# Peptides against a protein of PDB entry 5HOI, part 69

Target 1, 351 residues: chain A of PDB entry 5HOI
Amino acid sequence: FRYMPFSPAGTPFGFTDRRYLTMNEVGYVSTVKNSEQYSITVSFFDVGRFREYHFEDLFGYDLCFLNEKGTLFGQSKTGQIQYRPHDSIHSNWTKIIPLQAGERITSVAATPVRVIVGTSLGYFRSFNQFGVPFAVEKTSPIVALTAQNYRVFSVHYSQFHGLSYSLSELGTSSKRYYKRECPLPMSLPNINSDMKKDANLDYYNFNPMGIKSLFFSSYGDPCIFGSDNTLLLLSKWRSPEESKWLPILDSNMEIWKMSGGKETTDIHVWPLALAYDTLNCILVKGKHIWPEFPLPLPSEMEIRMPVFVKSKLLEENKAILNKKNEIGADTEAEEGEEDKEIQIPVSMAAE

## One batch from the design tools (peptide; made by RFdiffusion4, then SolubleMPNN)

Design b1_p12_6_s4 (from b1_p12_6 with K6R V7I)
Fold by OpenDDE base, seed 5:
Structure b1_p12_6_s4 (fold): chain B 351 residues (1-351), chain A 12 residues (1-12)
Amino acid sequence: as target 1 above (351 residues)
Amino acid sequence: SSAAERIKELLE
């Protein structure tokens, strides 16, 4: 097994001089080979909110994470990282992560408040948005990272235990674990069946875990999209005993249904984000399972939540709150309610 | 755009 640099929805070069370093709901980062240099472009879907920018990369950044405030870059072998705010108000910063012999940065993540670096030896390094270090923790080898606000979803790989995940919160004083190196029930790429097509082998060599992307939903739930094209969502993660992975979308099945039962073996979902009850994705037609250039417009794929649409629960909870307010019950709205997990009524969990 | 519309366009 070889640890490869992972970025959310990153694409290989293939036979081209260009690839996407990362993409999500905010935008997409591309890199082009120019002799001994690279040219990086940070592009956005909301062109009214953000301005596209470009720079020359002399380091060959192979890791990237895009958020609403900036872009984090990393070089897996040298340990160089760079954070570039989208605005011109905040300065760019660069840092070298110390790496041991044969250690690589395997993933990077950034939020408006945290920067995270994960390595092939399982070093978890945390920083603020200005590159000030908080801590270094030793974990199982990290293969993927994503983060939202103070929360980090990390995927780990062990040759003995396979895939595991952690969910942690990086507070001001300490790291809290909600989940710590728990088994991740994601299917790994099947080398024997799927590698009959050269395009699948090229993608496997780029991403041997088959993790197309991982993100937090708009509701703050960890999501992962594997090589099986199933979207997994971690539900009830605040309750250690109740926490479970939900297969909320089989994207191959949904493409098949939407086609009217036609052959769709050349149509692929490339995941960007989960917003409410819709998967934001790029639909790709062709030999490669990843988007080419130019990038197609994103599409919204409706998710049939197996048990309950979290949106309907929020609407019902709002309707209950509005009714309580109309009845003149002085329920002091404790400011802490935004982070309460929406309890699915037991009666609706049985259908 | 909806995924259903885009899939129709990709199948034409």
Scores: peptide ipSAE 0.487, ipTM 0.941, DockQ to the pose 0.576
Fold by OpenDDE base, seed 2:
Structure b1_p12_6_s4 (fold): chain B 351 residues (1-351), chain A 12 residues (1-12)
Amino acid sequence: as target 1 above (351 residues)
Amino acid sequence: SSAAERIKELLE
């Protein structure tokens, strides 16, 4: 097994000089080989909110994470990271992560408030948005990272234990764990069946874990999309005993249904984000399971699982709160209640 | 766009 640099929804070069370093709901980052250099372009889906920008990459960044405030780049072998705010008012910063012999940066994540670096030896490094270090923690080898605000979803791999995950919050003073190296019930790529197609071998060599993407939902739930094309959502993660992975979408089955039961073996879902009750994705037709250039417009795939219950419960809870406020109950709503996990009634979880 | 519309376009 070889630890490879992972970025959310990143694509291989294949036989081309270009690839996507990362993509999500905000946009997509592409890199083009130009001799010994790379040209990086940061593109956005909301062209009214953001302006596309490009720069020359002399380092060969192979790690990327895009958020609404900036782009984090990393070089897996050298340990170089660079943060580039989208706004020109804020300065770019560069840092070298100290790596041991054979250590690689395997994943990077950035939020408006945190930068996270994970390594093949399981060093978890946290920084603020300005690259000031908070802590270094030793974990199991990190293979993937994503982050939202102060929360970090990390995927770990051990040859002895397989895949595990952690969910943590990076406060100002300490790291809190909601989940710490718990088993991740995601299927690994099947080398024997899937590798008969050259396109699958190229993707496996790029991403041997088969994690197409991982992200937080709009509700702050950790999501992962594996090689089986199933979207897993971590439900009830605030309750350690009640937390479970929900297979909220079989994307192959949904493509098949939407086609009217036609053969859809050449149609692939490339996941971007989970926004409310819809998987934002790129629908890809062809031999490669990943999007080529130009990038197609994103599509919204409705999820049939009880995330519909969260939107409806949020609306109902807002309506209940508004009614309570109209009834003049001087209940000081302590600021701490907004982070209560919406309990889905068991009756609505069975449909 | 909806995934259903896009799948239809891809199958045409």
Scores: peptide ipSAE 0.488, ipTM 0.941, DockQ to the pose 0.580
Fold by OpenDDE base, seed 1:
Parts: C-alpha cells; sequence; structure tokens
Structure b1_p12_6_s4 (fold): chain B 351 residues (1-351), chain A 12 residues (1-12)
C-alpha cells in the first residue's frame, strides 16, 4: 500500500495530460501538464457568483480543496501549500509544511475559517484561513480530509485496523472530538476482482482507498462515497453512542432503476455533494468511472433516505400537531416523544 | 429527477 494524495472527487490523468484536482458543488479545479509546468484552472458551476481563473503551477500541485471563498492547493512531496482566494481583494499565501523523511501530505481541506493538512504519518495540522497555525496533532495516518465551517471529517488508515474516521470541531481555543478514530464500515477496493479492467487499475493506483469523495451534507453530516458506489452518511454524530453510518444511496441500484432495468455497467456516478435529499453528482458514461473533459453538467439524484429526515418528520409532526391543535382536540401531548428512535420501516429490508 | 433524465439521454 502507498499513501496517495487525496482530493475530493479528484480524477487521475489516465492517458491524458489533464485531470481534475478536485470537484464539488462549488466547482471544479483542473490541471493540464505543459512540459515541466502545470496550468491550473479553477472553474465554477455558478458563473454568476464566481469568475473562472487560471494560473501557472510551477510546483505540480497534486492536492486541492475548493470552497466558496478560495482554493487550497498542496504538493504532497514537497509540503508546499497555497491558498488562493477567489476574490482578488484577498492575497494568496504560500507555506511549506515541514515533512519528515518519507512523509507525504495525503489530504488538505479548507473552509472560509480553517485550513487543515493531513499526512501519511498522521500529522494533523490546523491553520486559520490566513495560514496562521493553531496546532499540530499526531493521529493515525490520514488518507482523506474534508471540512465544513469549523468541523473536520478525517479518514485514517492503519494496516492493522483498516479504515477509521474522526469528526472534530476546530474551535478558537481547542479541538473537540465528536468521534475519534472510530471504525469506518466502508468496503475497500478489491484488487483481484475490480482490477481486471485496466481503467480500474489506473484508478486504484491513483486512489487505493477507493474513496471517490467525502463531504459534509447541507445539514452538516459527514458523507463518504466509496468504491462500492454507496453513499454513507454519519447519522446522530452528536450522540457518540447513537451515531451510525447509514447507507442512504446505492447509486448502482438507483441507476439501474432509473434505466428501467437495463444494463448500466458503463454508467457511473461521480459524487460532488449532498444537498438536503439530493446527491449532486456527475453521471459518466464510458470505460472510466470518472468524468473526462469537458465536464458534463451535474445531475441531482434523489436519495430515498430510509431515515425520515428527523427535521422533515419533526416538521410534519409539528404540522400534524398544529393541525390537531387547530381542530381543538385537547389531547395532552406527553413531552416524552422527542427521543423516540425512528424505526426504519421493515418494508425496506425486504426489497 | 435530473439524474433520471440524464440517464435516459446516456442510454439513447
Amino acid sequence: as target 1 above (351 residues)
Amino acid sequence: SSAAERIKELLE
């Protein structure tokens, strides 16, 4: 196993001189190899809010994270990171992360308020948006990072324990853990079965963990999309004992259903984000499981959350309660119903 | 859903 640089929804070069460094709901970052240099383009889906920009990359950035305020770049081997605000009002900054012999930056994440760097030795480095360091923590080897606001979702790998995850909040004074190196029930790519196709080998060499992307949902829940094309959502993460991973979408099954039961082995979901009850994704047809150039328009795939979004149920129950109260039924609603675990209807286990 | 429309287009 080799620690590879990971960026959310990043693509390999394949047989081309170009790839996506990252993509999400905000946009996509591409790099083109020009002899000894790279040209990076930061593109956006909302062309009304953002202007596309490009620059020459002399460092060969292989790590990227895009947010609504800027783009973080990293070079896995040299430890160089660069933050580029989308707005020209704010200055770019560059920093070198000190790396030990053989250490690599494996992932970077950036929010409007935090920059996070994870390494193959498990160094978790936190900064503010201006590159001022907060802390260095030693964790298990980091293979992937995402962040939203002050929250960080980190994926760790141990050769002995497999995949684990942490969920933390990077406050001003301290790091809080909601989850700390808990087992991550994600299937790893099967080298023997999946690598029979050359395209799968190229992707495996690029991303040995098979993590296509990880992000926070619009509700702030950690999401991960693995090589099995299942979207996992971390539910109830505020309650450490109640927290569970929910398989909220089998994307292969949904493609199959939407096709009317046709063969869809050449249709692939490339995940971008989860907004409410929709997976924002790129639908790709072809030999490669990743989008090529030009990037297709994003598609919205409705998730049948088997978990009634506690918010929708609370809103519907509030709407039902409000309707009952309008009908003048003096039913003493006992206070005790707030904590009832929403039972998954048995019907979904039988399909 | 836009995904269902796009899948239809990809299968044509």
Scores: peptide ipSAE 0.486, ipTM 0.938, DockQ to the pose 0.619
Fold by OpenDDE base, seed 3:
Structure b1_p12_6_s4 (fold): chain B 351 residues (1-351), chain A 12 residues (1-12)
Amino acid sequence: as target 1 above (351 residues)
Amino acid sequence: SSAAERIKELLE
């Protein structure tokens, strides 16, 4: 095993001079090799809200995180990071993260209010959006990061314990843990079965954890999409004893269903974000499991909550309706709503 | 776009 730089939905170069550094619901960041330098382009899906921009990268940034306010870049070996606001109101800033011998930045994340750097030695470094440091914490080795507002979802790897995760909130004065280095029930890539195709070996060498992406849902739930193409959502994370990973989408099974049961072994889901009840993703056809250039338009794939969650939500909704009826609120519950796909209330998604 | 529509296009 080797620690590799991870960015959400980042792609390898493969046999090309270009790759995506990261992509999500906001947009996509590409880099092109140009002799000894790189040309980086930050592109957006909402072209009316954002202006595409490019710059020359003399450092060879191999880490990236895109949000609605800016792009964070990192160089895994040198420890250099750069934050570039999308607007011209705020200046770009650079910082060098001090690295020990053999230490690498393994992941970076940025929100409008926080910048986070994780390393192969488990240094968790937090900053504000202006690069002012808050704290340095020693954790298990960090392999992936994502963040939303003040919340950070971190994935850790230990040779002894495998994958773990943390969910934390970065206040102004303190870090709160909702989850701290708890077991992550995600399957690692199986080298013996999956490496029969050269394209899978190339991707494994780029990303040995097989984490295609991790993000927060629109409701603020941690999500992870592994090499098994299953979307896992962390439910009930505010209640430590009730917290569980839900397999909310088997994307291979869903592609198979949507095809009408045809062979779809060359169709791949590349995850971007979870918005409400839909996975925003790129559908890719070919040998490579990742999108090439040009980037196809995003597609929306409906999530299917596990039957036991739907049943519980039905019982809870019936109990709420019965309580409302006991209080004399004339809610005409038309009997025909039982077959409607139960929208998970915003309150229940992010508990 | 819908994933179901895009999958049909990719299978043509």
Scores: peptide ipSAE 0.487, ipTM 0.939, DockQ to the pose 0.609

Design b1_p12_7_s1 (from b1_p12_7 with T5L K8R S12R)
Fold by OpenDDE base, seed 1:
Structure b1_p12_7_s1 (fold): chain B 351 residues (1-351), chain A 12 residues (1-12)
Amino acid sequence: as target 1 above (351 residues)
Amino acid sequence: SNSALPTRPPPR
């Protein structure tokens, strides 16, 4: 295992000179490799509220976090971070994070009030939005971060214990834990099954944990989307004993339903955010599980608990087809069996 | 009634 720089919904270069550093509900950050330099573009979905901007990157930023007020960049090896406000009122600032030999910045997060840096040695560094430090804490190795307002969702990795998570609040005087290094019930990528396709090897080399994204919902609940394409939401996190991960969407099941029950291997969900009861996502068509250039328009997918079994739906549809064929044996309907969409019963969607 | 969805915490 190698600690890789993680950014929410970031994509690999693959065979190209360009990738997305991060994307979410606000927009997307792209980088293009130009010889020894990089060109970064910060783009937005709300073009009426925000203006796209561009700059030359001499440092090779491999970490990014986008919010409504600015973009945080980081370089995993050098420890350099830069915050760029979207407005021209506030100044850009740059800082070097001190790293030990072999230490890497693994993730960065920024809110309008906090900047967070996590490392491969488990250093958790907190700052205000102006880069003034609050604290340094030693945790288990950090592999991913996200933040909303004063709250931080961190994912940790141990070779002995696997994945854990923390949920904390960064007040002015102290850090409060709601959850501290609790087990994270997320499946890791299976090297033997998932890597049989060369197209997946590049992705898992880029992101060994298979965490496509993590974010806070519009209600402030921690969400994570793994390699299994299941959206997990942390419910009741304010009550330590009642807190549970809910599988609120199986995106592979939803793609299967949208295809009329046909097995598709060329449509992939790329998560952006959870707004109320809808997953904001990119529907990726092609050989790669990540979006290419240009970025497709975002899609909305309604969240649904994965209570349906594909085999039962197929059996029910076969039984309905057999009954229709017994009643309506008039000759003309022998045309193409291949295009019959599976009717999902409307009554099961309303419970 | 999907009672399992995290209800919005009441406004403070």
Scores: peptide ipSAE 0.000, ipTM 0.465, DockQ to the pose 0.028
Fold by OpenDDE base, seed 4:
Structure b1_p12_7_s1 (fold): chain B 351 residues (1-351), chain A 12 residues (1-12)
Amino acid sequence: as target 1 above (351 residues)
Amino acid sequence: SNSALPTRPPPR
């Protein structure tokens, strides 16, 4: 197993000179390989609120986290981090995170009030927005981080226990755990099934956990979107005994519905954020499961519990077609079962 | 049915 640098919704280079370091509801950060350096661009969806900016990256930043106040960059191998405020009022700062031999920064997160660094040895380092350290804690190996305000959602990996998660709050004097290294019921990428397509191999080499993104919802709930394309939301996390992961969206099912019940392999959901009851996402068209350049406009997908059974929908649609044929409604030709657009009953869409 | 989604009050 190899720890790889993770950033929310980050994309691989693949065969290109460019990739997204991160993207979310605020915007997207791209990097382009030049001969000896990288060019980083920080772009925003709200062009009225923010101005796009770029800079030369001499360090080869492979970690990124974007928020409404700034961008955190990290270099997984060197331990260098840089915070760049979007506003010129605050200065950029750089820090070197001390790394042990073979240790890597695996993820970084930043809020307007906190900076978090996680490592392959499970070092959890917390700072304020000015890079002043609060604490260093040793946890299980960190593979992904996200943060909102004072809260941190961390994903951990153990060779023995698989994926776990923590939910913590970083106060001024202490870290509070709401959840501490609890099992994360997310499927890992299946190498044998998912890697049969060369395009997927590059992605899993880039992100071996298959975590496309993790974020906090607008309500402050931890969300994770894995390789199974299911959006999981941590419900009732304030009550440890009542806390549960909810599969609030099967994006493969939604794509299947959008295709009229046709199996498609060329449309992919790339998660950005959860705002209320809508998943903000990029609908990726093509062979790659990740967005290429230029970035498509974000789409909204309504969250829906995966309660539908494809087979029942197919049977019901077949029964409706048979009834139409019995009533002597015009013989729309027997287009093969593969070409029949499945109308999902409005009643089923609202449940 | 909307009943299965955790309706949270808006963040204060």
Scores: peptide ipSAE 0.000, ipTM 0.466, DockQ to the pose 0.030; fails the geometry check
Fold by OpenDDE base, seed 3:
Structure b1_p12_7_s1 (fold): chain B 351 residues (1-351), chain A 12 residues (1-12)
Amino acid sequence: as target 1 above (351 residues)
Amino acid sequence: SNSALPTRPPPR
């Protein structure tokens, strides 16, 4: 196992000179390799609210977090971080995070009020938006971070215990834990099944945890989207005894429904954010499970608990078709067998 | 007919 730099919805280079460092509901950050340098572009979905900007990166930033007020960059090996406000009124700042031998920054997060750095040795470093340090805490090895306002969702990895998570609030004087290194019921990528497609090998080499993204919902609930393409939401996290992960969307099931019950292998959900009851995502078409260039427009997918069984829906639709054929015996309409779209109940059709 | 997957842009 190797600790790799993680950013929410970040993509690998693959065989190209370009990748997305991160993307979410605010926008997307791309990097292009130009010889020994990188050119970074920060792009936004709301072009009326934000202005796209670019800069030359001499450090090779491999970590990124985008929010409504700025972009945090990090270099996993050198420990350099840079915060760039979107507004020109606020100055950019750069800092070097002290790293031990072999330590890597594994994830960074930024809100309008906090900057968080997590490392492969489990150093959790917190700063304000101006790069003033609050504290350093030693945790289990951090593999992913996200943050909203003062709250931080951290994912940890242990070779002995697998994945765990923490949910904390970074107040002015102290860190409060709502959850501290609790088991995360997310499956790791199955090397034997998922890597049989050469196109996926590059992704799992880039992201060995298979965490496509993690974010807070618009309601402030921690969300994670793994290699199984299931959106997990942490419900009732304020009540430690009642807190549970809810599989609020099986995106493979939703793609199957949207395809009229045809098995599609060329459509993939790439998660951005959860806004109310809709997953904001990129629908990726092609061989790669991640978006390429140019970025497709975001799509909305309504959240639905995975309560339906494909086989039962197929049997019910066959039974409906057979009954129609028994009643319709007098009309010789040889409607060709090939285009029989499965009638998905209207309640199951994505609007 | 390729039923266009409803690409609703995210709400502003």
Scores: peptide ipSAE 0.006, ipTM 0.420, DockQ to the pose 0.032
Fold by OpenDDE base, seed 5:
Structure b1_p12_7_s1 (fold): chain B 351 residues (1-351), chain A 12 residues (1-12)
Amino acid sequence: as target 1 above (351 residues)
Amino acid sequence: SNSALPTRPPPR
């Protein structure tokens, strides 16, 4: 296993000179290779609230986190991090994170009040928004981070125990844990089934855990979107005994419904954020499971618990079609080969 | 010549 730098909804270069370092509900950060340099652009969806900006990157930043106040960059090998406020009133700052031999920064996160750095050796480093350090904690190896306000959702990997998660609050005086290295019930990429498509191999080399993104919902619940294209939400995390992961969206099932029950292999959900009851996402069309350039407009997908069995829906629709054909035998109507859309029962659309 | 105070390494 190789620890790779993770950023929320980051894309590989593939066969191109450009990729997205990160994207979310605020915007998207792209990097372009230009000989020995990189050009970084920070773009926003709300062009009325924010102005796009760019800069030359001499360090080759491979980690990024975007929030409403600024962008955090990191270089996984050198340990350099840079915070760039979107507003010109606040100064940029740069810091070097001390790394041990073979240690990598694996993920970075930033809120308007906190900066977090996680490493392949499980060093959890916390800072304020000005780069003033609070603490260094040793955890299990960190593979992904996200943060909202004072809260941090961290994903850990152990060779013996697989994936775990922590949920913590970084107060002014102390760190509180709501969850500490609890089992994360997320499916890992299945090398044998998913790697048969050459286009997926490049992505799994870039992101071995298959975590497309992780974020906090608008309500402040931790969310994770894995390689199985299922959105998991951590419910009731304030109550240790009641806390559970909810599969709130099977995006493959939703794409299948949207296609009239056809198996489409050419449409992919790329997660950005969870609003109230909608997943903000990019609908990717084509061979690659990740968005290319130019970035398509964001789409909204309603969250729905995966209570429907695809096989039962197909059997019920076959039974309805067979009954219609038994009744319709007497009328010679040339009904052309119109694409038989699966009628999803209206009751299943309203739950 | 403002002498940069040696930032003490965080305690072990």
Scores: peptide ipSAE 0.000, ipTM 0.387, DockQ to the pose 0.011

